# Designs tried in a protein design run: peptides against a protein of PDB entry 7Z53. Part 51

Target 1, 150 residues: chain A of PDB entry 7Z53
Amino acid sequence: PRIKNQADCIPFFRSCPACPGSNITIRNQINALTSFVDASMVYGSEEPLARNLRNMSNQLGLLAVNQRFQDNGRALLPFDNLHDDPCLLTNRSARIPCFLAGDTRSSEMPELTSMHTLLLREHNRLATELKSLNPRWDGERLYQEARKIV

## One batch from the design tools (peptide; aimed at target 1 R51 A64)

Design b2_p30_6_s1 (made by RFdiffusion4, then SolubleMPNN; from b2_p30_6, 22 letters changed)
Fold by OpenDDE base, seed 3:
Structure b2_p30_6_s1 (fold): chain B 150 residues (1-150), chain A 30 residues (1-30)
Amino acid sequence: as target 1 above (150 residues)
Amino acid sequence: METKYDEEARKELEQLRELLREAASLLPYF
């Protein structure tokens, strides 16, 4: 759940918020976007899916990113691993696998895919900053705290 | 086969990248 008092701040230690000199205007813009988007579409509503959306290879609290493609060095959503991938079975001449997201329909709407991608990047950015501010936090804590802010 | 597939995939991803670029113009942090 979104914590209102953390909108422009990052928890420094436990309940102590740290409000860095980050661009508050940009944060407000992101918050405005997320206010109209159910974050469950990014993180998943079921625990098994939520775990599959995470990078579990480290304790950094990151969401998984695409391992094959990047957008000029920036992260893209990971591909799903469907046996019968509908995105590859379309009548389009060029096809890509479905993206993995909290909502399986994300690959059907480029606009949603774009939004999910931006939120993915923001989560990972926040988790990275939280790790810097709270080096003792494990991956679960970092993930949950970043999720609260997004 | 994989290389050719990746090339086609990149073409499809360009549409997404265009949307991301448009969004980045509104959100310069991204």
Scores: peptide ipSAE 0.206, ipTM 0.717, DockQ to the pose 0.028
OpenDDE base, seeds 1, 2, 4, 5: peptide ipSAE 0.077, 0.171, 0.184, 0.213; ipTM 0.582, 0.688, 0.699, 0.727; seed 5 fails the geometry check

Design b2_p30_6_s2 (made by RFdiffusion4, then SolubleMPNN; from b2_p30_6, 20 letters changed)
Fold by OpenDDE base, seed 1:
Structure b2_p30_6_s2 (fold): chain B 150 residues (1-150), chain A 30 residues (1-30)
Amino acid sequence: as target 1 above (150 residues)
Amino acid sequence: MEVKYDEEAKKELELLRLLLRALASLLPFF
């Protein structure tokens, strides 16, 4: 298992309550995700996260990839930059940070990590192909058109 | 700069790679 340290707690945080009115008798949670099928697991549901998920160093419309590791030349998810990184805290020997994805659960299980990695690769593949077909498109258009296809 | 990881990190990464390969083999476009 990724989590080998049983002495530390896994930081699971409770959702914030919604405040629709002055008298709240039933606790409702704030919806932090979109209700649309918009591939928010890849692109995030919030603008700051979406920007962090993008490769902003060029105009190719690509998602950010891991800068330390590759899978036989193929991209991996970038690492997150969490102060209290639960992946580092729960497995201090492996020293692998949590992965950054649109879905915060991307690091909870390897199967989910793998699916997010494949979707990231597909986006970058699409953006690359779209750039080849449309050399005059800028990075924003490439990103959005690839996102529409995913 | 290539970051060197210990054996535990390498094993975990290898597991991820194996899962990726397995999943990719099931998808004709990956």
Scores: peptide ipSAE 0.035, ipTM 0.547, DockQ to the pose 0.022
OpenDDE base, seeds 2, 3, 4, 5: peptide ipSAE 0.022, 0.031, 0.023, 0.022; ipTM 0.441, 0.530, 0.517, 0.486; seed 5 fails the geometry check

Design b2_p30_6_s3 (made by RFdiffusion4, then SolubleMPNN; from b2_p30_6, 22 letters changed)
Fold by OpenDDE base, seed 1:
Order: structure tokens, then C-alpha cells, then sequence
Structure b2_p30_6_s3 (fold): chain B 150 residues (1-150), chain A 30 residues (1-30)
């Protein structure tokens, strides 16, 4: 896990595809899979969070992306703005804040972060394609239609 | 909080990117 100091961690569960199962572990795996199936961890299950995950500066229906960093021109998750950022507290030398996503776990487990990043890119790709196919759709329509496809 | 990253932080971010890219490459198998 990215967060090394467990005393400063926020609660999370790990999804480990190659680990022995327990009742709790199996439940966590199922929950994680469900989140990926419905993409709720990408879009957020609560409306305030969902709005914060969107790019509201235009009518393109895009999810927000990191404004400071890219990965060879490709999008990364935006940074969150936490008062007591556990990602900063647990790795003080790195000073890399937590990512903003539909799940606070996104910053701690690279496997989950990668999946969130993948689906972020896919959403924005879909929204862009839908805009090309339907030029008269506004940002809300583009966002919702892309969300349905993901 | 978005603190300005120094050289060490950038190195860690690059390592994170590497891990993410590796994880993404394995994502179809998860």
C-alpha cells in the first residue's frame, strides 16, 4: 500500500486477487467488484462528491483530471483537498496528496488507483466521442450518457 | 492541500506512475 503509516491511515479494505480468502476478505473482494461493475467508485455515490469529480468549467461532460501532472500526456486523477491529508501524513518526504475519486481508497492501493485512472480516461474518451456524434448535447447529457456506457 | 513537490516528491510520483502503469498492464488479468 502507498500509505505506510497505518496509524495515520483512514479505514480502507484491500482487494487482493492472489491472496487466501477469509469471510471478510471475500466480502471486500465482492464489494470492490461491485464498485467496478457499477463504476460508483469512479463517479461517486453521493451527489456532492459526484459534482466535485466533474469538470464543471465547460459543457463537455468530462471528469476532472489532475491539473499538475500527466502520465506521458495521459490523464491522472485530480488531487483532493483534505484538511488532514493522510497521504501527506504517512509519507512526509513524498508530499504527494491523496487523489480525488469516488473512493478514498484510491490513493492507497495502486491497483485500485490504476483502475480508477483507466475508467477516468475511458469516460473522458467516451464523452469526447459522444460530443462528436451528438454536437448538440450539453455537458450534463454527455456526462450521463458516458456514465451509462462505462 | 496541494503542496509544491520537490525533487524527492517528483521521484516518488514517477515511481507511483510506474506502479500504476504496471497495474494497468495487468488490469485485464485481475
Amino acid sequence: as target 1 above (150 residues)
Amino acid sequence: IETKLDEEALKELEELRKLLREALSLAPFF
Scores: peptide ipSAE 0.126, ipTM 0.604, DockQ to the pose 0.029
OpenDDE base, seeds 2, 3, 4, 5: peptide ipSAE 0.024, 0.064, 0.113, 0.035; ipTM 0.469, 0.544, 0.592, 0.498; seeds 4, 5 fail the geometry check

Design b2_p30_6_s4 (made by RFdiffusion4, then SolubleMPNN; from b2_p30_6, 20 letters changed)
Fold by OpenDDE base, seed 1:
Structure b2_p30_6_s4 (fold): chain B 150 residues (1-150), chain A 30 residues (1-30)
Amino acid sequence: as target 1 above (150 residues)
Amino acid sequence: MEVKRDEEAQEELEELRELLRELASLLPFF
């Protein structure tokens, strides 16, 4: 398992109720977790995170990939750079950082990590194909169009 | 230190890789 030390806490982000306006009539949910339906787990629901998930070193519209490890030549999720990395704290012997993804749960469960990885690969594949079909598209358009397809 | 850390990380990632291969095997385009 990714988290082996059960003595330490695992940070889970939950949904919270929200009451808009002065009239507490409608109870809304504020979700800290992303939905897999809209693939926001891959792209991030917040703009700062979304930018960090992208490869901004070129105009290919790609998501960022791990720079240290590959899976037989295939991309893996990039590592996050957290000050107090919970993955390192809860698995001190492995010393493997959390993965950077749109949903923090990707580092908590291998199943989610795998799904995120596959969708990352699919996005990058789509972006690459779209670039071939549309050579004049810039990285932003490639990214957005690939995201729409995923 | 860096090499040792990478080896430990690589070993820990093997579980993920096995799961990835399992999932990918279900999809002909992966």
Scores: peptide ipSAE 0.084, ipTM 0.571, DockQ to the pose 0.022
OpenDDE base, seeds 2, 3, 4, 5: peptide ipSAE 0.018, 0.019, 0.006, 0.050; ipTM 0.375, 0.427, 0.288, 0.524; seed 5 fails the geometry check

Design b2_p30_7 (made by RFdiffusion4; failed a check: a stray cysteine)
Pose (drawn by RFdiffusion4):
Structure b2_p30_7 (pose): chain A 150 residues (1-150), chain P 30 residues (1-30); non-standard residues A16 CSO
Amino acid sequence: as target 1 above (150 residues)
Amino acid sequence: NAFSNTEPRPNLEAWEAYLESTPNACIPIS
């Protein structure tokens, strides 16, 4: 009904195999995230990304927030610096890149981005309250406690 | 609040390299 040219096709990349190039093993695929319901979409599933998502400027246990833009004084997710950045393409003049989150698909829909941004703010809210209660806690403890709650 | 994105992300980099080296398998048009 839409593609009249049968020489055309719809693009598709096979999933990466767990055992590349093998003839012995039955091909299986890979999960890049923790299977647990643990908010890995907020905090990341690999150690470097997790550090990049954190605010390292102080001992407050906060996740990083966007430095150029706010939503009526509230935090937005930080931008990612991707090579193949699809978000810039949606509006050339706006030049707004994809967001950095615990998962790489946070910008797929604005509705989805709103849920990520919400959980970012909630973490920082909890970390702030926990600091008021327990002034002796360092940045790592505040981070871990808020993460545990989220 | 400050932001820094300096540490590499092995999962993302490995996924991008896989896509660049893997041919397009295509869904044919009937």

Design b2_p30_7_s1 (made by RFdiffusion4, then SolubleMPNN; from b2_p30_7, 15 letters changed)
Fold by OpenDDE base, seed 3:
Structure b2_p30_7_s1 (fold): chain B 150 residues (1-150), chain A 30 residues (1-30)
Amino acid sequence: as target 1 above (150 residues)
Amino acid sequence: VGYSNTLPRPVLELLRAYLKATPVVYIPVL
């Protein structure tokens, strides 16, 4: 869950430092977004789904990203593996399956897909920066700490 | 995954349209 009412600085570097009084405008904006988008919608409310949303190929604490597509080098949500994928039926010419997220609705509504994409990128950015500051942290620690900040 | 390997334009433009409409300060992230 997202950190609320934190009194002390979080030891990481980002465009918006997680310290009281530091870059409040950006922090508040991000927090407002994550309040609207339940963290469970991003990370999954069930443990099996949460694990499936993570990149388990390394110890970097990252969320899984699309392995087929990027947007100008930026990450996109991974695809789900639905047998009868409704997204493939919506636009047959595009042949793009539903995205995988913590909430199935996020793959059906572009507005939610976009928000989840941003939060995915933020998580992975935070995890990467946390790794640089705390090189001894394993993937689980990095994932959990980044998740708390988002 | 490559830099140039992007989603089909119609799908990408749809996502970008909603990204633009969201009240979020643009921050380049992964």
Scores: peptide ipSAE 0.206, ipTM 0.680, DockQ to the pose 0.038
OpenDDE base, seeds 1, 2, 4, 5: peptide ipSAE 0.186, 0.085, 0.177, 0.155; ipTM 0.674, 0.584, 0.674, 0.651; seed 2 fails the geometry check

Design b2_p30_7_s2 (made by RFdiffusion4, then SolubleMPNN; from b2_p30_7, 15 letters changed)
Fold by OpenDDE base, seed 1:
Structure b2_p30_7_s2 (fold): chain B 150 residues (1-150), chain A 30 residues (1-30)
Amino acid sequence: as target 1 above (150 residues)
Amino acid sequence: SGYSNTLPIPLRELLELYLKLTPNVGIPIL
């Protein structure tokens, strides 16, 4: 953990009312990761960007996922839509656009890309679980509540 | 499901996957 002495900790932790007991280790890992990565890098610090990072095609409060690639069925970051995409220009044979994230440096640093991907998956997992617990919540509520937990 | 948070894949493997997708690391986006 970031702080070894619990007595020195700020009385704040990321709670998850929808986290199953069997996945407590996974949640702890996510919490550890988010201690080093600002959530704003995942969600975007500006509203226009934040909206572009969301799946607005439904009321499930999900973040957008890649539509071309998956990791054995697991979500990857969506592609950005840049007019002059430097990722496409750098390697024309690969034909992989820059990834879209709250941090514009995502495509420059695979470490950040990976971290953003993990948090993307966690958000969507939480939003899905929250929908199950609260079937009448709309997409905005689900998104905001999941964001608070991550 | 593409929305499931299954972490059986270590961070290293995920990193390697992205390196395969974007082999030219350090692309200037500015």
Scores: peptide ipSAE 0.294, ipTM 0.719, DockQ to the pose 0.035
OpenDDE base, seeds 2, 3, 4, 5: peptide ipSAE 0.073, 0.147, 0.273, 0.050; ipTM 0.557, 0.666, 0.687, 0.560; seeds 4, 5 fail the geometry check

Design b2_p30_7_s3 (made by RFdiffusion4, then SolubleMPNN; from b2_p30_7, 17 letters changed)
Fold by OpenDDE base, seed 2:
Structure b2_p30_7_s3 (fold): chain B 150 residues (1-150), chain A 30 residues (1-30)
Amino acid sequence: as target 1 above (150 residues)
Amino acid sequence: SGYSNTLPNPLLELQLLHLLLTPPVYIPIL
């Protein structure tokens, strides 16, 4: 990321070339932690899916969030729109559609759903901070820079 | 990346599982 003011730094970047006085040890630890998860499962590896996972209603570079539910005030993954939604058939009383994520397994494995949700929240947090530091960046720039940091 | 935001959270897992298994209560973002 290209921070507008190099004196400003968001700590704990996965990769931050603009942060002065970075601790190499901390950076290595963060990289090791985040490398455990392929972020492509969050962002989507195909362009059509990647676009559907983004919030295109503004220029904030955010990922789309659930419009019906929150998790104690925090974001959840958006719902998918499947013709034959298997999640709706799993529990007819719950009537909860499958989540939309970079990987279709998100609704099948709660552990994976949780990880995707956490990374969604982190992306949106980073994009928000980047917007504060770089107010002239458009949504595409914010999205890409946040994606690199996650 | 935030180290605390990239680790699995058992509490979050339980909450999400509950959402999928129980009738939904509408909690709008706005």
Scores: peptide ipSAE 0.027, ipTM 0.501, DockQ to the pose 0.022
OpenDDE base, seeds 1, 3, 4, 5: peptide ipSAE 0.024, 0.032, 0.024, 0.023; ipTM 0.513, 0.517, 0.498, 0.497; seed 3 fails the geometry check

Design b2_p30_7_s4 (made by RFdiffusion4, then SolubleMPNN; from b2_p30_7, 16 letters changed)
Fold by OpenDDE base, seed 5:
Structure b2_p30_7_s4 (fold): chain B 150 residues (1-150), chain A 30 residues (1-30)
Amino acid sequence: as target 1 above (150 residues)
Amino acid sequence: SGYRNDEPVPILELLQAYLALTPPEWIPIL
């Protein structure tokens, strides 16, 4: 990504490991995770799904987040909108539908859902930092640049 | 096995439990 001021660095930025505030160990760990998890699980491989996973209410380049729940103030994946939601059928008392992810299978596996959640948070963190460094970037640019780093 | 298990599971609590396994050094930013 292009940074407005070279002195302004984004922590955990792949292309700027020497940036102040970065933690290369964490970045490497996240990189290993993203290598293990297919990016399509996070972003979706098909364009319609990819758009559904994004927050299109603004120009911040963010992925959509859950509107009902947070994890200690941190973002969770949004819920899917399935007519025949198997997650609701499995746990009626919880009234928690399937999460929306790049693959319907991952939304049914809490292990993967957790990983996707962390990558969601990382994407949104990066997009937020990129916005602060490049305030003229639109949502598409922010989204794509953050996606490249994750 | 996730949601495909026939036995009810506390989905949100389970998700939070997995999230709790996040390396502590990641928590300030994630």
Scores: peptide ipSAE 0.348, ipTM 0.776, DockQ to the pose 0.037
OpenDDE base, seeds 1, 2, 3, 4: peptide ipSAE 0.337, 0.318, 0.325, 0.318; ipTM 0.769, 0.762, 0.760, 0.752

Design b2_p30_8 (made by RFdiffusion4)
Pose (drawn by RFdiffusion4):
Structure b2_p30_8 (pose): chain A 150 residues (1-150), chain P 30 residues (1-30); non-standard residues A16 CSO
Amino acid sequence: as target 1 above (150 residues)
Amino acid sequence: EAAETRAEELATRSEEAEAKADRDIAARLS
């Protein structure tokens, strides 16, 4: 009903195999995230991304926030620096990149971005309250405790 | 052998991610 040209096709990449190039093993695929319900969409599933998502400027246990833009004085997710950045293409003049989150699909829909941004703010809210209660806690403890709650 | 090849690819991706984190964090701190 839409593509009249049968020489055309819809693009598709096979998923990456767990055992590349093997003739012995039955091909299986890979999960890049923790299967646990653990807010890995907020905090990341790999150690370097997790550190990049944290605010390292102080001992407050905060996740990083966007430094150029706010939503009425509230935090937005930080930008990611991707090579193939699809978000810039949606509006050339706006030049607004994709967001950095615990998962790489946070910008797929603005509705989804809103939920990520909400959980980012909630973490920082909890870490702030926990600092008021327990001033002796360092940045790592505040981070872990807030993460545990989220 | 196939499993080792996949492990090497994942190690490379981790190293690249660490270097990216270093750059991003340094940029935010400046």

Design b2_p30_8_s1 (made by RFdiffusion4, then SolubleMPNN; from b2_p30_8, 19 letters changed)
Fold by OpenDDE base, seed 2:
Parts: C-alpha cells; sequence; structure tokens
Structure b2_p30_8_s1 (fold): chain B 150 residues (1-150), chain A 30 residues (1-30)
C-alpha cells in the first residue's frame, strides 16, 4: 500500500539496489560495509539541528550536554524542547523530557540513548584533547576535527 | 580509534540484543 501523506511516514531509507544476473524478480542491495562511519545520529544530518546540538557558549568545539543531570560526573544528552513532549506525557510523575540527539529515536530505546551518550562523550573528549594539542584552534575547527575523527 | 570504539559498542549492543532474543524465545517456549 502507498501512503499519500508523507507527513505520516517514518523516513526509512534503503541503500541503492543491485541487480546481478538476469533475475529481475529479486532486488538486492549494494555492499556498503566498506563505507566510512556515518555519525549523523550524533551530530544531526541537518544544519539547524546540528547547531542546536552544539555548545555555543564557548570556543571549545563541544557538543551540548545535559545541564540538569550527570552520570556520576559524566555527560548526558541534553534535553529537547518539544511543545508536546511525549516523554513528559509517558510518565508525568518523573517529569523527564526527551533527549535531544541527531537521531530522533534516541529517547525511544535505552540502547540508542546509551550509544548516543557514549559518542557524545567521545566527541567532547576528542575536542578537549585537540584543544590541548592546538590551543589556537577556534571552536568551529575543534568541532569539525573532532567530528571527522569520530 | 573512534571507529574501533563504535565497532566495539555495536558488538556489545548486538550481544545484548542476542541475549534478549534468547530470553524471549526461552520464555515463549516455556
Amino acid sequence: as target 1 above (150 residues)
Amino acid sequence: LSALLLLELLRLLLEELARKAEAFNAARLA
């Protein structure tokens, strides 16, 4: 079935098809296992989101971290600012908003939340180390270089 | 190094999913 309203669709994208042989009834996928790591789930694939995920209060090239909570001194994902926050509606007593990440699914599965949190920490670690090695680098360069390494 | 970290994290996540799947299957068959 075709869904006419694209706003109702979850944007799952498939890899490009590969059609080896004469069998036109089977649609295979190209091998993308040798591709470079895509960390768009951490940084966001769109520029406005990417900016919102960054700490713009300094020139350290860091990603934004949670301002209310930490995990034993370690960074957590920042909270999103949704009008109708489904996380707040799920458990009204907890009053914990959804997390903000490059992947909107970050608050849906604890596994994704953990992965994004770890990669957030890794980026900030790299940015900090790069700042130590290159004190004259500005925040943009630190962010981009750390992003490339991740 | 970050790529290796990601691969290890992915491995750990897959192992966790496998454990959950096994537990689910075991519970379903019990």
Scores: peptide ipSAE 0.018, ipTM 0.304, DockQ to the pose 0.017
OpenDDE base, seeds 1, 3, 4, 5: peptide ipSAE 0.007, 0.015, 0.007, 0.013; ipTM 0.304, 0.346, 0.305, 0.293

Design b2_p30_8_s2 (made by RFdiffusion4, then SolubleMPNN; from b2_p30_8, 18 letters changed)
Fold by OpenDDE base, seed 1:
Structure b2_p30_8_s2 (fold): chain B 150 residues (1-150), chain A 30 residues (1-30)
Amino acid sequence: as target 1 above (150 residues)
Amino acid sequence: LSVLLLLLLLALLLEELAKKAEKDIAARLA
C-alpha cells in the first residue's frame, strides 16, 4: 500500500448536495462534471481549472507541464497547489504534491496518472503540429483546435 | 523473449522518431 504512516488522517470532503426545489428528502450530490464526452478529464469542467491547466506564458496553445520533473525529456503533469494536499500528507518524506489535471482523481492511482499524462502529451503534440501547419494561429486557436481533436 | 525484444526495439524506434519529429518542429518554429 502507498500509505505506510497510518497515524495521519487523509482529508476527505463530502460532495456538495444538489438542492432541487422539490420536497425530495433524499440527498443527492451535485454534478461537478460536464455532461459530454469532451475530454474534461484533460481540460477540466470549469473555466478557472481550465485556465490553470494551460500554459499561458506563450502563444503555443499548450497545456501546463511539470516544471520540476520530466520523464526522459517528456512532459509530466504539473503539480497542484492544494492547501491540504493529500499526497503531501500521506507521504511527507517524498514531499511530492498531487498532480493537477482536469480530473481531481489524477493522483488516485498510477494508471490514472499515466493516462492523464498521455493525453496531456498528445494535446501538446497536436498543438505543436498545428502551429507548424498554421504559423499564423494564435495560442487560443491552437489550444481549441487541439482540444477538438483530442 | 524474442517478442519482448522486438516490442522493446519498436518502442525505442518510435521514441527516436518522436524525438526527431519534435526537433524538426522546434526547428521550424525557431
Scores: peptide ipSAE 0.000, ipTM 0.218, DockQ to the pose 0.015
OpenDDE base, seeds 2, 3, 4, 5: peptide ipSAE 0.000, 0.000, 0.000, 0.000; ipTM 0.231, 0.177, 0.212, 0.235

Design b2_p30_8_s3 (made by RFdiffusion4, then SolubleMPNN; from b2_p30_8, 21 letters changed)
Fold by OpenDDE base, seed 2:
Structure b2_p30_8_s3 (fold): chain B 150 residues (1-150), chain A 30 residues (1-30)
Amino acid sequence: as target 1 above (150 residues)
Amino acid sequence: LPLLLLLELLEKLRKELEEKAKKAQAERLA
């Protein structure tokens, strides 16, 4: 299908074009596949990053979502806070920062962005359902239980 | 189970896109 509204397009910072003939894309895909055991690409492998990926404004155990944009009402990844944001540099007119995810490659490969977005939505769906089933659970419990199910 | 979940979600999206494509095609022919 043709994208009619180009303003809805999100620019990506691609490193692969800088290395013609390289298998960097294949390597990145393999790395993403190996991380599916613990979903570290979604939740982060470092505690500081993991905290930044969570919605800490409530006790619902949710992952943080984009506060500026949605995809037809559905959640998108939050923006990162990089000093020299390569996504902003790629398309200065769009002024769209890189996404924040457990995998730093999320803004470099649209496939990873899609994967992370889907898993973000699923986590939040699960957390919401768990809250309904267990209304006394706090945010930490909801977050951890949803993470285990994903 | 992230891998299985991802596959299921991708399949759902594929199905939805196919249905939308069929609908759009039908509208173009009508």
Scores: peptide ipSAE 0.044, ipTM 0.383, DockQ to the pose 0.016
OpenDDE base, seeds 1, 3, 4, 5: peptide ipSAE 0.017, 0.040, 0.026, 0.033; ipTM 0.363, 0.363, 0.411, 0.371; seed 5 fails the geometry check

Design b2_p30_8_s4 (made by RFdiffusion4, then SolubleMPNN; from b2_p30_8, 20 letters changed)
Fold by OpenDDE base, seed 4:
Structure b2_p30_8_s4 (fold): chain B 150 residues (1-150), chain A 30 residues (1-30)
Amino acid sequence: as target 1 above (150 residues)
Amino acid sequence: SSLLALLELLLKLLEELAKKAEEANAARLA
């Protein structure tokens, strides 16, 4: 059913259709593995969010990482700073905030959390490598170039 | 391209995990 009140909706864009080789009318979604992928789930689709996802304390073009926890030296997603953090409410004893990611659902689905973590690590790896290869690049260029490669 | 490679790797890993889970379940039910 069509919902008229937009306040009851979350924004969503329909995936592009896959072009069938026949006149089949069933609409299939395009395979993300064979298409250009928008990595907005990692980088954020909005500029303010994108900035918050970046490590702005240096000129290394890195994404922000968790400052409290690491996975055996490997980066984890940074925590968000929500006033009414649902993750804190879920398990008040654990006191673990929601993760900050380009996709707000990152903390709702462990699979997304894992994927975002991997992509964050890959971005930072790429940015670090690019910095090594191009020491004169500033943080913005490193970030953008790493993002392009991702 | 890096994203695609990572996604492929992730899918591969998930498939392997699924396979192992199925094997474990099959072994438990046998």
Scores: peptide ipSAE 0.010, ipTM 0.254, DockQ to the pose 0.016
OpenDDE base, seeds 1, 2, 3, 5: peptide ipSAE 0.023, 0.029, 0.031, 0.027; ipTM 0.293, 0.382, 0.329, 0.363; seeds 1, 2, 3, 5 fail the geometry check

